# Peptides against a protein of PDB entry 1MQS, part 178

Target 1, 223 residues: chain A of PDB entry 1MQS
Amino acid sequence: ILKMLFLNKDLNNNDNITTITDDIFNQQEIIWKVLILDIKSTATISSVLRVNDLLKAGITVHSLIKQDRSPLPDVPAIYFVSPTKENIDIIVNDLKSDKYSEFYINFTSSLPRNLLEDLAQQVSITGKSDKIKQVYDQYLDFIVTEPELFSLEISNAYLTLNDPKTTEEEITGLCANIADGLFNTVLTINSIPIIRAAKGGPAEIIAEKLGTKLRDFVINTNS

## One batch from the design tools (peptide; made by RFdiffusion4, then SolubleMPNN)

Design b2_p27_3_s3 (from b2_p27_3, 11 letters changed)
Fold by OpenDDE base, seed 4:
Structure b2_p27_3_s3 (fold): chain B 223 residues (1-223), chain A 27 residues (1-27)
Amino acid sequence: as target 1 above (223 residues)
Amino acid sequence: PTPLTLRNFIKEIDGKLVLDLSNLFSP
């Protein structure tokens, strides 16, 4: 929980909560954040942390996800909520409305694949995926970054690509978008991978587009 | 359920990084 409140940075877990919060409070500039909870997570937080602990962690305001919350466009938000369709929809709506500057999403339990895909799809449609800094599952202990979140959209793309009603133009456009996402991801690795794809399908189209983008990037950076 | 991340598609083969898109659309 404390790790989450400090944006999933590594913390020394050998100290008690008070010592950790005091040390961080004294050593680092406080990044003020909003904490968004649901009923279940409120109980969890309340059982472990005091209000003073939250303040020392930089939580200036904590609210329920279903409450009417004022926009704080210059303040990052931490969501600690149950992995439900309802909560995902609310988060996406908050994203659409630019309610906060950055979104750190932490689910209280395992996030089902279908909901993860739904989140990714909705976020991609908004064009504001860059505001989502991380998606963390407390049970699976994984962090999904923007590029990784985009990779999840590929699963939904499968449905579109296999729909007989989808036009060639739509397929090409979708493949281009996927390639763009993959490109951004590859750049974070600081290494150009060898791309393998099966011939004769959408994967080949994506591979070709990605390859072109990578080649262009290399040429432009070496120039 | 296992998380679906880009890490599932990146492999190191013979000291080289390989982005394998073969399972990109696996159901």
Scores: peptide ipSAE 0.122, ipTM 0.735, DockQ to the pose 0.391
Fold by OpenDDE base, seed 1:
Structure b2_p27_3_s3 (fold): chain B 223 residues (1-223), chain A 27 residues (1-27)
Amino acid sequence: as target 1 above (223 residues)
Amino acid sequence: PTPLTLRNFIKEIDGKLVLDLSNLFSP
């Protein structure tokens, strides 16, 4: 939680909250932020942090996500809310209205894929994806854009690849999808990178597939 | 930690663009 309040920067976990907040306050310019909570996360925060801790962490104000909140367009916002469709819609609406300068979204639990896709789609339509600096859930940290959405697929792939029940066909399909996504990413950078992958693992399979796609592309574009 | 993005895997090493997939499936 404290890490979240400092925009998920690495913190020394061996120090108590007071020491961490004091050190950051003394060593770095404090970044003032708004903390957006829901009922569940409010209980969580209240159980771990004191009001003074929030203030020392640079939280100028905290509000409930469903409350009517005043725009603070020059202030970054930290969302710590449940991964629900309702909360996603509110966040997107806040983004559309330029309610805050930057959006650091932290979901209190795992964000389902359908909701992630919904968030990504809505954000993409706004054209303001650059304002979303972070998206975190229980397991992943990402930015919700088209390329970043693909990154999330990679994360899911890890889980699938480590599941002993996963079939070879599923692995092959997953690797193909990852290679396709990587291919699209490479095209956006207008250069063909050197592909580096560890031998003997899924990464090598992906690298080979990607390499083939890139070779085919080069051949087709030069012909 | 930095957000999980594909850009995190693209680096310039010795003047060359490198797509490093070594940590693609690492937790």
Scores: peptide ipSAE 0.108, ipTM 0.720, DockQ to the pose 0.254
Fold by OpenDDE base, seed 3:
Structure b2_p27_3_s3 (fold): chain B 223 residues (1-223), chain A 27 residues (1-27)
Amino acid sequence: as target 1 above (223 residues)
Amino acid sequence: PTPLTLRNFIKEIDGKLVLDLSNLFSP
């Protein structure tokens, strides 16, 4: 949660920020921002943070997503809300109305693919995808590229990939998902990049899968 | 973890676009 409040920047302390210390707040330049919550996330935040902690994190205003909120076009916003169609629609509407300068979206749980696609589609239509700086959920890191939003299932991937209990099927599935996300990204840059990956690991698997997808795409488009 | 951005893995090197996956799983 604290990481989210600091726009998911690397906090130099490798420690799971389980303990809120003054040192955590002093390590980063304070950027003033708005925090948008829902009922569920409000309970979550309230259980972990005090109002003073929010202020120390640069949260100047916090409000409910369903409440009428004043435009702050020069202020970045952090959304910490449930992954629902309703919330996505509200976020997109806020984007359309230029309610904030930048959008940092953090879903409280996993964002289903259908909702991700819906978000991506709506954002693409607005032409304002550049204002969406981050999209996170419990398991995914999303990268916003014009014209499409894509996701990389990298959250905890390192731990998963290095866990000896992780099955090959799980690894393969994860790599496939990442490759799919990267594929969508590559399609947006109008050029096929050279893919570099370390051999003998998940990166190679991803590279191979991505390469196959790209080759298939080129063949299908030239056909 | 560092927010994942396109710039983290897509780079122009020697006039060529390179998708570098080496840092994809870096802590």
Scores: peptide ipSAE 0.141, ipTM 0.748, DockQ to the pose 0.210; fails the geometry check
Fold by OpenDDE base, seed 2:
Structure b2_p27_3_s3 (fold): chain B 223 residues (1-223), chain A 27 residues (1-27)
Amino acid sequence: as target 1 above (223 residues)
Amino acid sequence: PTPLTLRNFIKEIDGKLVLDLSNLFSP
């Protein structure tokens, strides 16, 4: 939770909440943020953090996602909400209305593939994907760009890849996009995995592309 | 629908992380 409040930066887990917040407060300029919650996440936050803790974490305002909220176009927002169609629609509407300067989306539980794809699609349509900086669930976190969001549309990709009308160029492009998305996702785990994929299919193409990207990244970061 | 998370694809084998894309396109 604290990690989320600090825009999912790595924190020293050996310290208690007070120590972490104090250290950050003393060492860094606090980025003031809005925290958007739902009923469920409110209970979660309340169980772990006090109001003062939120303030120390740079949360200037916290609100419920379903309540009427005043625009704060110069303030970044952290969403910590349930992965529901309703919440996704609200987030997208907030994006459309320029409610906040940046959007850091954290889902309280696993985001279903269909909802992720829905989010990606809606965001893409708005033309404001650049404002979405992060999307997290309990098992997945990634820095968001428009191409990255698109690359996560696995279900749609499957249909496209299995459509006999799809060209090799389209397949290659799609695989590249998926690899890019996976690359960014893999970076969040701070470890370079071994990539395994079945031979003779799009997964192999993706694996190869991803492997190349990871190797290049390692070389560049170590040079 | 199955959640799209790294946990679905990543596992530890012999002390190393493995990203298994075998079920990447599984419904």
Scores: peptide ipSAE 0.121, ipTM 0.731, DockQ to the pose 0.320

Design b2_p27_3_s4 (from b2_p27_3, 10 letters changed)
Fold by OpenDDE base, seed 1:
Structure b2_p27_3_s4 (fold): chain B 223 residues (1-223), chain A 27 residues (1-27)
Amino acid sequence: as target 1 above (223 residues)
Amino acid sequence: STPLTLRNFIKEEDGVLILDLSDLFSP
């Protein structure tokens, strides 16, 4: 939850919520944000965070998604809401109206593929896809890029993997990150694919890591 | 580098879903 409030940046989770928020608040410039909730997520947030925690996380205003909300076109918004058609439509309407400067969308549970596609389609029609910065659910970590929405960003992966100065450890780390992204993406398909990769390259490393993650997931889900 | 979507590497062959990473790093 705290990670979401800090735009899904890496956090040190070894401390309690108050300590984490205080440390972050004191160490870096606070980014003021609006938090948009629904009834379910309100209960979730209230169970974990105090009002002071929200303030320390830079939440200047929090509102229900179905409430009439004043536009804050210069303020980024974090959505933490159920993955429903209704909520998606509201988010898109907020986007169309330029209600906020940036949109960080976090769904409280798994986002079905049909709803993901619906969101992507509606956003694309608005011409304002650049304002969508993040889309998450309980499993997924999406990168929204132009022209394609909801992509796996392998930024400079090819260059990095083919750079003779890149170490094996760096390659392994990069492959692990890619595998993590692929894993999250595969979960949206609701089926375990056969993974095909060429031998002797980074694709094989990714395939191996992804395969392990998928197998572990299946085992844990069926237990 | 071009962002990858599911359409780029996931396909169905003979009723089986295949994640094909063969062209993942093809220039």
Scores: peptide ipSAE 0.134, ipTM 0.721, DockQ to the pose 0.281; fails the geometry check
Fold by OpenDDE base, seed 4:
Order: structure tokens, then sequence, then C-alpha cells
Structure b2_p27_3_s4 (fold): chain B 223 residues (1-223), chain A 27 residues (1-27)
């Protein structure tokens, strides 16, 4: 929960809540955030954190997702809500209305694939996918660093890659961009996957680039 | 076309995470 409140940054898990909040508060400028809850998550938060803890974590306002909330377009929002269609629709509506500057979405339980796809689709339609910074659930932790992961850009990539007029440089560049996006996303899952791709196509190029990036990262991190 | 996410390509097989890009450019 504390990790969530600090935008899922790495925290020293060996410290108590007060120590963690104090250390972060002292080391970094506090990022003020809005915390959006539902009834269930409110109970969860209340059981673990005190009002002062929220404040120390930079939570300036906390509200229920179904409540009428004032827009704070310059303030990032943390959603900690149940993975429901209703909540997703509300989040998307909040996005459409530019209610907050950034959206860090944390679902209280596993997000079904269909709902994730629904979220992604709705977000893509808004053209504001860049505002969705994180989506977390029980099984999925990722940061949307580039719009392509939540956009139709992959489809565009397909068209570009299959266009005979596309140059090798363009293909390479596109593959690199996709690999970069995937790299950033993979890093958020705290595990290096095995990369599988069809041979002889752009997917292989992406896989190779991504693999190299991951290997380099591991080497540099262990170094 | 629908937006694609990492979840479309990431799966667990025998306790190992696999990023399967085989369908990345499938029509």
Amino acid sequence: as target 1 above (223 residues)
Amino acid sequence: STPLTLRNFIKEEDGVLILDLSDLFSP
C-alpha cells in the first residue's frame, strides 16, 4: 500500500510505515496526489494507514470514486479500486474530463483481460493514453511509458512494416521504438521473461533488440 | 484494430514468464 502511495517506487520494506514516510519525505520533494478509493479499498486503507500516514505520503485529498470530485488537473491521481467495469468507466470519464494530471491505477484484485482491454480501448479513444502512467493489480504491474502500449500504434506499425515503400531504416527505427516500449514495460514486472518471436520478421527484430536491452540492463545493474 | 497491452503477449508457462511476440504483427 505504501508503495502504491509513492507511485510504486521501490521502498525499503524493512522499515515501518513511519520510517518509510519520513525517509521519503526527507529525501525527496513530496509529490502531492489525490487518492481515489471505493468502499472496499477504503476499509483496506483505513485498516493499515492513519490520516497522518496519508498526508506524509503526499495524499492531499482522498475521495470515493463514485463521489462527485472536483477537478485537480495539475495533481496526479492514484486509483485504488476494485477491477469493475463501472470503475473503469469512471476512470476513463475522469481522463476525458482532464480531472487529474496523471493516472496511477491500482486495482485491489486481479484485473480480467477483458476489462484491461476495455480500459485500453477506451483510453485509446480519448487520445490521452499518455496520462495513464501505471496499472497494477495482483498479477500485473506495469508503467505505460509510451503511448504505443495503449494505442493503435502497433496496428500502424503493422501497416508500415508491410508497406513496400518502407525503408529498412524506418523498419529498424520502428522496431527499436517498440522494443523500447516493451523494455520499459518489462522492467516494471520485476522479472525478465523469455522472449518468443516468429523468425524472419519484424517480431524477431524486436525480440532481438529487446533481448539485448534486457541483457545490457542486467549486466549494468549487476555491475 | 484494438489496442494491445503487454498482457496480450505475456504469459506464464511452467512458472516461467514468456513474452510471446508471435502475434504482434498478425493480421
Scores: peptide ipSAE 0.118, ipTM 0.710, DockQ to the pose 0.284
Fold by OpenDDE base, seed 3:
Structure b2_p27_3_s4 (fold): chain B 223 residues (1-223), chain A 27 residues (1-27)
Amino acid sequence: as target 1 above (223 residues)
Amino acid sequence: STPLTLRNFIKEEDGVLILDLSDLFSP
């Protein structure tokens, strides 16, 4: 939870909340942000954090997601809410209305695939996916981030890949683009996943390209 | 078309994250 309040930055897990907040407060500039909760998460936050902790974490105001909230277009928002269709719709509406400058979404439990797809679909339609900086749930440490937040343009890729008129060069290029997108997304997590792909198809090409990019990155980062 | 995110393809098996691209081009 505290990690969430600091935009999911790495924290020293050996320290208590007070120590962590004090250290962060003293070491870096506080980013003021809004915390949006629901009834369940409010109880969770209240059980773990004190008001002073929220303040030290840069939470200028907190409110319930279902409450009317004033727009703060220059302030980033942290959502910590249940993964429900209702909450997703509200978040998307907040996005549409430019209620906040940035959106850091943290679901209190695992986000079902269908709901993630719904979120992605709605966000994609708005054209404002760039404002969604983070999406977390309990299933993954990090679900999505910009720039490849919700779409790899797979539908177009599928059509292109299955068009007999598509050249090998075009296929290679498309696979490279997809790999780049995946690469950017994967780098947001703290571990490199094992890449699995069926052999003999475009997925393999993508997997190979992605693997190479990841390996190169690791090598370069460790050098 | 439905946007596809990393969550669509990533799963955890035995404590290891796996990016499964098997269904990447499924209609």
Scores: peptide ipSAE 0.139, ipTM 0.726, DockQ to the pose 0.288
Fold by OpenDDE base, seed 2:
Structure b2_p27_3_s4 (fold): chain B 223 residues (1-223), chain A 27 residues (1-27)
Amino acid sequence: as target 1 above (223 residues)
Amino acid sequence: STPLTLRNFIKEEDGVLILDLSDLFSP
């Protein structure tokens, strides 16, 4: 939960909640956010965190998803809600209305594929997929952290990359974009994975590009 | 078109995190 409140960044698990929040508050600039909950998640949050903990985590306001909420277009929002069609529709509506600056969506349980597709489709239609920064589900399993990954555009790459009419340049460009998206996503897991890809196809290109980016990042971070 | 999800491609094997792109473009 704390990880979620800090935009799913890795936290030191060796410390208690208070210590973690204090350290972050003292050492880093706090990002102020809105927390949107439903009834179930409210109970969950209340069982783990105190109001003061939320404040220290940068939560300025918390509200129920079904409540009328005032627009805060300059404030990022964290959703922690049940994976339901209703909640998805509300989130999309909030997106449409520019209710918040950024959307960090965390579903309280596993998000079914059909709902994920629905969310993605609706977001894509809005043209505001760039505002969707994260989508997580059960146990903070990441689904999407890059808007481009979420926007179905990369999904369309399946067809494009398999289209014989697609040029090498186009393939390279698409692969680069995919690699960039994957890179951003990998950063959220705070671990460098081994990249596995079949040889002789676009997956290999993506893997190589991603690998390079990761290596460069590690070098730069450790220097 | 179906959205891509990283969770479908990332897994842990023998304590090592693996991003498996083998099926990325497979039907």
Scores: peptide ipSAE 0.132, ipTM 0.720, DockQ to the pose 0.311

Design b2_p27_4_s1 (from b2_p27_4, 14 letters changed)
Fold by OpenDDE base, seed 2:
Structure b2_p27_4_s1 (fold): chain B 223 residues (1-223), chain A 27 residues (1-27)
Amino acid sequence: as target 1 above (223 residues)
Amino acid sequence: SNVLKKYRNLYEKPIPLSDDVLELEDP
């Protein structure tokens, strides 16, 4: 995964992600990139990397492939998505629209020959084949299950939170629902949590809401 | 919310996601 995030350059085989990212961060000029994921690849990446790890790898923004994404024509994009016709069509449409400066395409598993031919044909028609810098099969079709991981099973939460068309009210509402779910979970576990969330995004909103709910609950229970 | 605004701005320009972790402990 880290190799992919560094545009498939050779990385020193150090086993510690933090050490690898720190070493690379110190040695090379950071090229800021956009990371485009799907639901499956999001689960894969989330099982291994934190948002901070992505940042250290030069990932400035990550989003879902089906999400309405703003053009960043001066920014290279890494696609890490399932080898499907739908994803290929979206990538080609993004190419047509000059959504990014360069396209580094990584599939989660082997791309069938028919789909590779389709991709090549569609890219050829655009006249922008020079923007496609890489096409790789990463074979990263795995989910690390952690026994301490739970899901609120909120459908399309990531998509909704990252969709530019989503209203502030919708985001706020969803964050509130997530915070409520987490609050209920905390109460069920009957343990005081340490809340860690990335700043500047929905996670911070959720964390703040959850923190407020917990504080209010403690105050109301002790009163 | 300032947080929502910051988050939305991520899609408008390549700004790094904050690595700052908010740690909240129950008082």
Scores: peptide ipSAE 0.006, ipTM 0.262, DockQ to the pose 0.050
Fold by OpenDDE base, seed 4:
Structure b2_p27_4_s1 (fold): chain B 223 residues (1-223), chain A 27 residues (1-27)
Amino acid sequence: as target 1 above (223 residues)
Amino acid sequence: SNVLKKYRNLYEKPIPLSDDVLELEDP
C-alpha cells in the first residue's frame, strides 16, 4: 500500500510504516496527491493506514470514486479501486474532464483482459492517454473470507478514523470503544481469540487494547 | 493495437503486500 502511495517506487521493505513515512517525509519533496477509493478499497486502506500515514505519504485529500469531487487539475490522483466496468467508466470520465493532472490507477485485484481492453479503448478515444502514468493490479483483495462476520454497529467509525480533522484523542477514544465492543463479544462467545491485525494502523491499536483487556481479564479471573 | 500494447506495458503484475499481521498469541 505504501509503495502505491509513493507511486510504486521501491521502498526498503525492512522498515516499519512509521519509519518509512518519516524518512520519506523528511528526505524528499512531498508530492501532494489525491487518493480515490471505493467502498472495498476504503476498508483495506483503513485497516492498514492512519490518516496521518496518508498525510505523510503526500495524500492531501481522499474521497470515494462515486462522490462528487472537485477538479484539481494541477494535482496527481491515485486511484485504488475495484476492477469493475463502473469504476473504469468513472476514471475515463474523470480523464475526459481533466479532473486531475496525472492518473495513477491501481486495481484492488487483477483486472480481467476484457476490462483492460475496454479501458485502453476508451482512453484512446479521449486522446489523453499521456495523463495515465500507471496501471497496476494491487492484489489487495483482502477478502476476509472469514465465514463469521459481526458488526459492532459503531456509527461513522470509518469516517472518524479517516477524517483528517479527527483528533488523536478522538481516534484513541474510538479505538478504545471498539476494543471494548470486541472484548464483550469475545466474552460472549466464551473462547480465546487469535487476534490478527494489520500493523501500523488503527487495527493494531485496537488489537493491543483488546489483548491487554483479555490478559487482564484472565489474570483477574484466575486469581 | 499500439494503444493496447502501451497499456499492457504499463500493467505491472501485483506487488504482494507483505501484510505483516500481528498475531497476538495468548501467553
Scores: peptide ipSAE 0.007, ipTM 0.250, DockQ to the pose 0.095; fails the geometry check
Fold by OpenDDE base, seed 5:
Structure b2_p27_4_s1 (fold): chain B 223 residues (1-223), chain A 27 residues (1-27)
Amino acid sequence: as target 1 above (223 residues)
Amino acid sequence: SNVLKKYRNLYEKPIPLSDDVLELEDP
């Protein structure tokens, strides 16, 4: 999984794709990426990696392929999805709309030749084939219960929270915005969550703010 | 088509997802 998140760099130097990835990522700097999943791949990722692991891998945002996603035209995207016609069509549509700067496509299992040909044909029609950097088959080693995956689609949230140049006021403001987004999500789902957050950082601030909002809401609705 | 050839070149067989946690050194 980590190889995928690092754009499959650990591939033996003899593969043409490795050369491309090395050329792109020879910079010691963390490249921020978007991770796009489906239900099946979400289960796989959630069983192996924590949110913090994704962040360390430079994943700024993770989203479901079928959900509405904000365009990030300057950010590369990693797709890790099932090899289906539906997912291919969505990827192509994302390509057409210039949703991301680069596309690294990883299928959870073997992509049939007919679907590969379909992908190639559709991409050819767009004239944007240069944006597709990789197409890989991956293995699903385990099936975990399908987790509910949710993202607020806040661009560069992690970067902002960890940038030493970011002011305390900016951090507090961002945490408030995140808490508001989470609150709205909870209300939409109509379920009271168990909140877990790391202590001593922005996550705790967000958790406290969210907890307060939820408590206030419950009190006000029961009165 | 040149496009199919390009995609075939970009297509790689499944690589096992190694669980190796790359400890990214905090910058």
Scores: peptide ipSAE 0.000, ipTM 0.246, DockQ to the pose 0.049; fails the geometry check
Fold by OpenDDE base, seed 3:
Structure b2_p27_4_s1 (fold): chain B 223 residues (1-223), chain A 27 residues (1-27)
Amino acid sequence: as target 1 above (223 residues)
Amino acid sequence: SNVLKKYRNLYEKPIPLSDDVLELEDP
């Protein structure tokens, strides 16, 4: 997250900025920026950063992507939002309107290829592709609650999995969503997990799906 | 298109995990 706020520049030789220290901020050139969030990313940011940390990172204004925002044509913007068609359309509209000077786009989770292509196509039509400076996938589809505990913030997961009226398709879909969240978490932490799950239930399904996703990712990235 | 290529280049992929260390353990 801090790396994102500093426009994904190398902050220090230490890739592992796990602690927000004053030293991190003192060594960086402060560029004033606007931070554009959605509801989900707001929760993520709020879980790990204070308002003062945002200010130290050069964030002068932060707002929701769906809110009416005043143009700041001389100010760069950081988008940290979910990879949705709606958010892409809003970003492109902001680009068309010259709302900001530069656009640093960070998605909270994996951007599907079709959406990337859509973004690229729409931006190409505007003729303002030079204003798009970065497009990153941060894989931050989780909320940090404690140093050793996090939440995927999936609503009604327990109820859905335990309701006898829930269909197998719904369970499978939910398990896939959980596996996606865990996958994103693993990638964010950049640590290889040992997966352990109880047999004969949703936990096993999730474990298998997560394992498959991790393996597929490794194969596709190393090829 | 050149535009698609540009955006693909701007799209940073995460560092891959090592496949050889992935384990599924049953209790």
Scores: peptide ipSAE 0.006, ipTM 0.270, DockQ to the pose 0.253; fails the geometry check

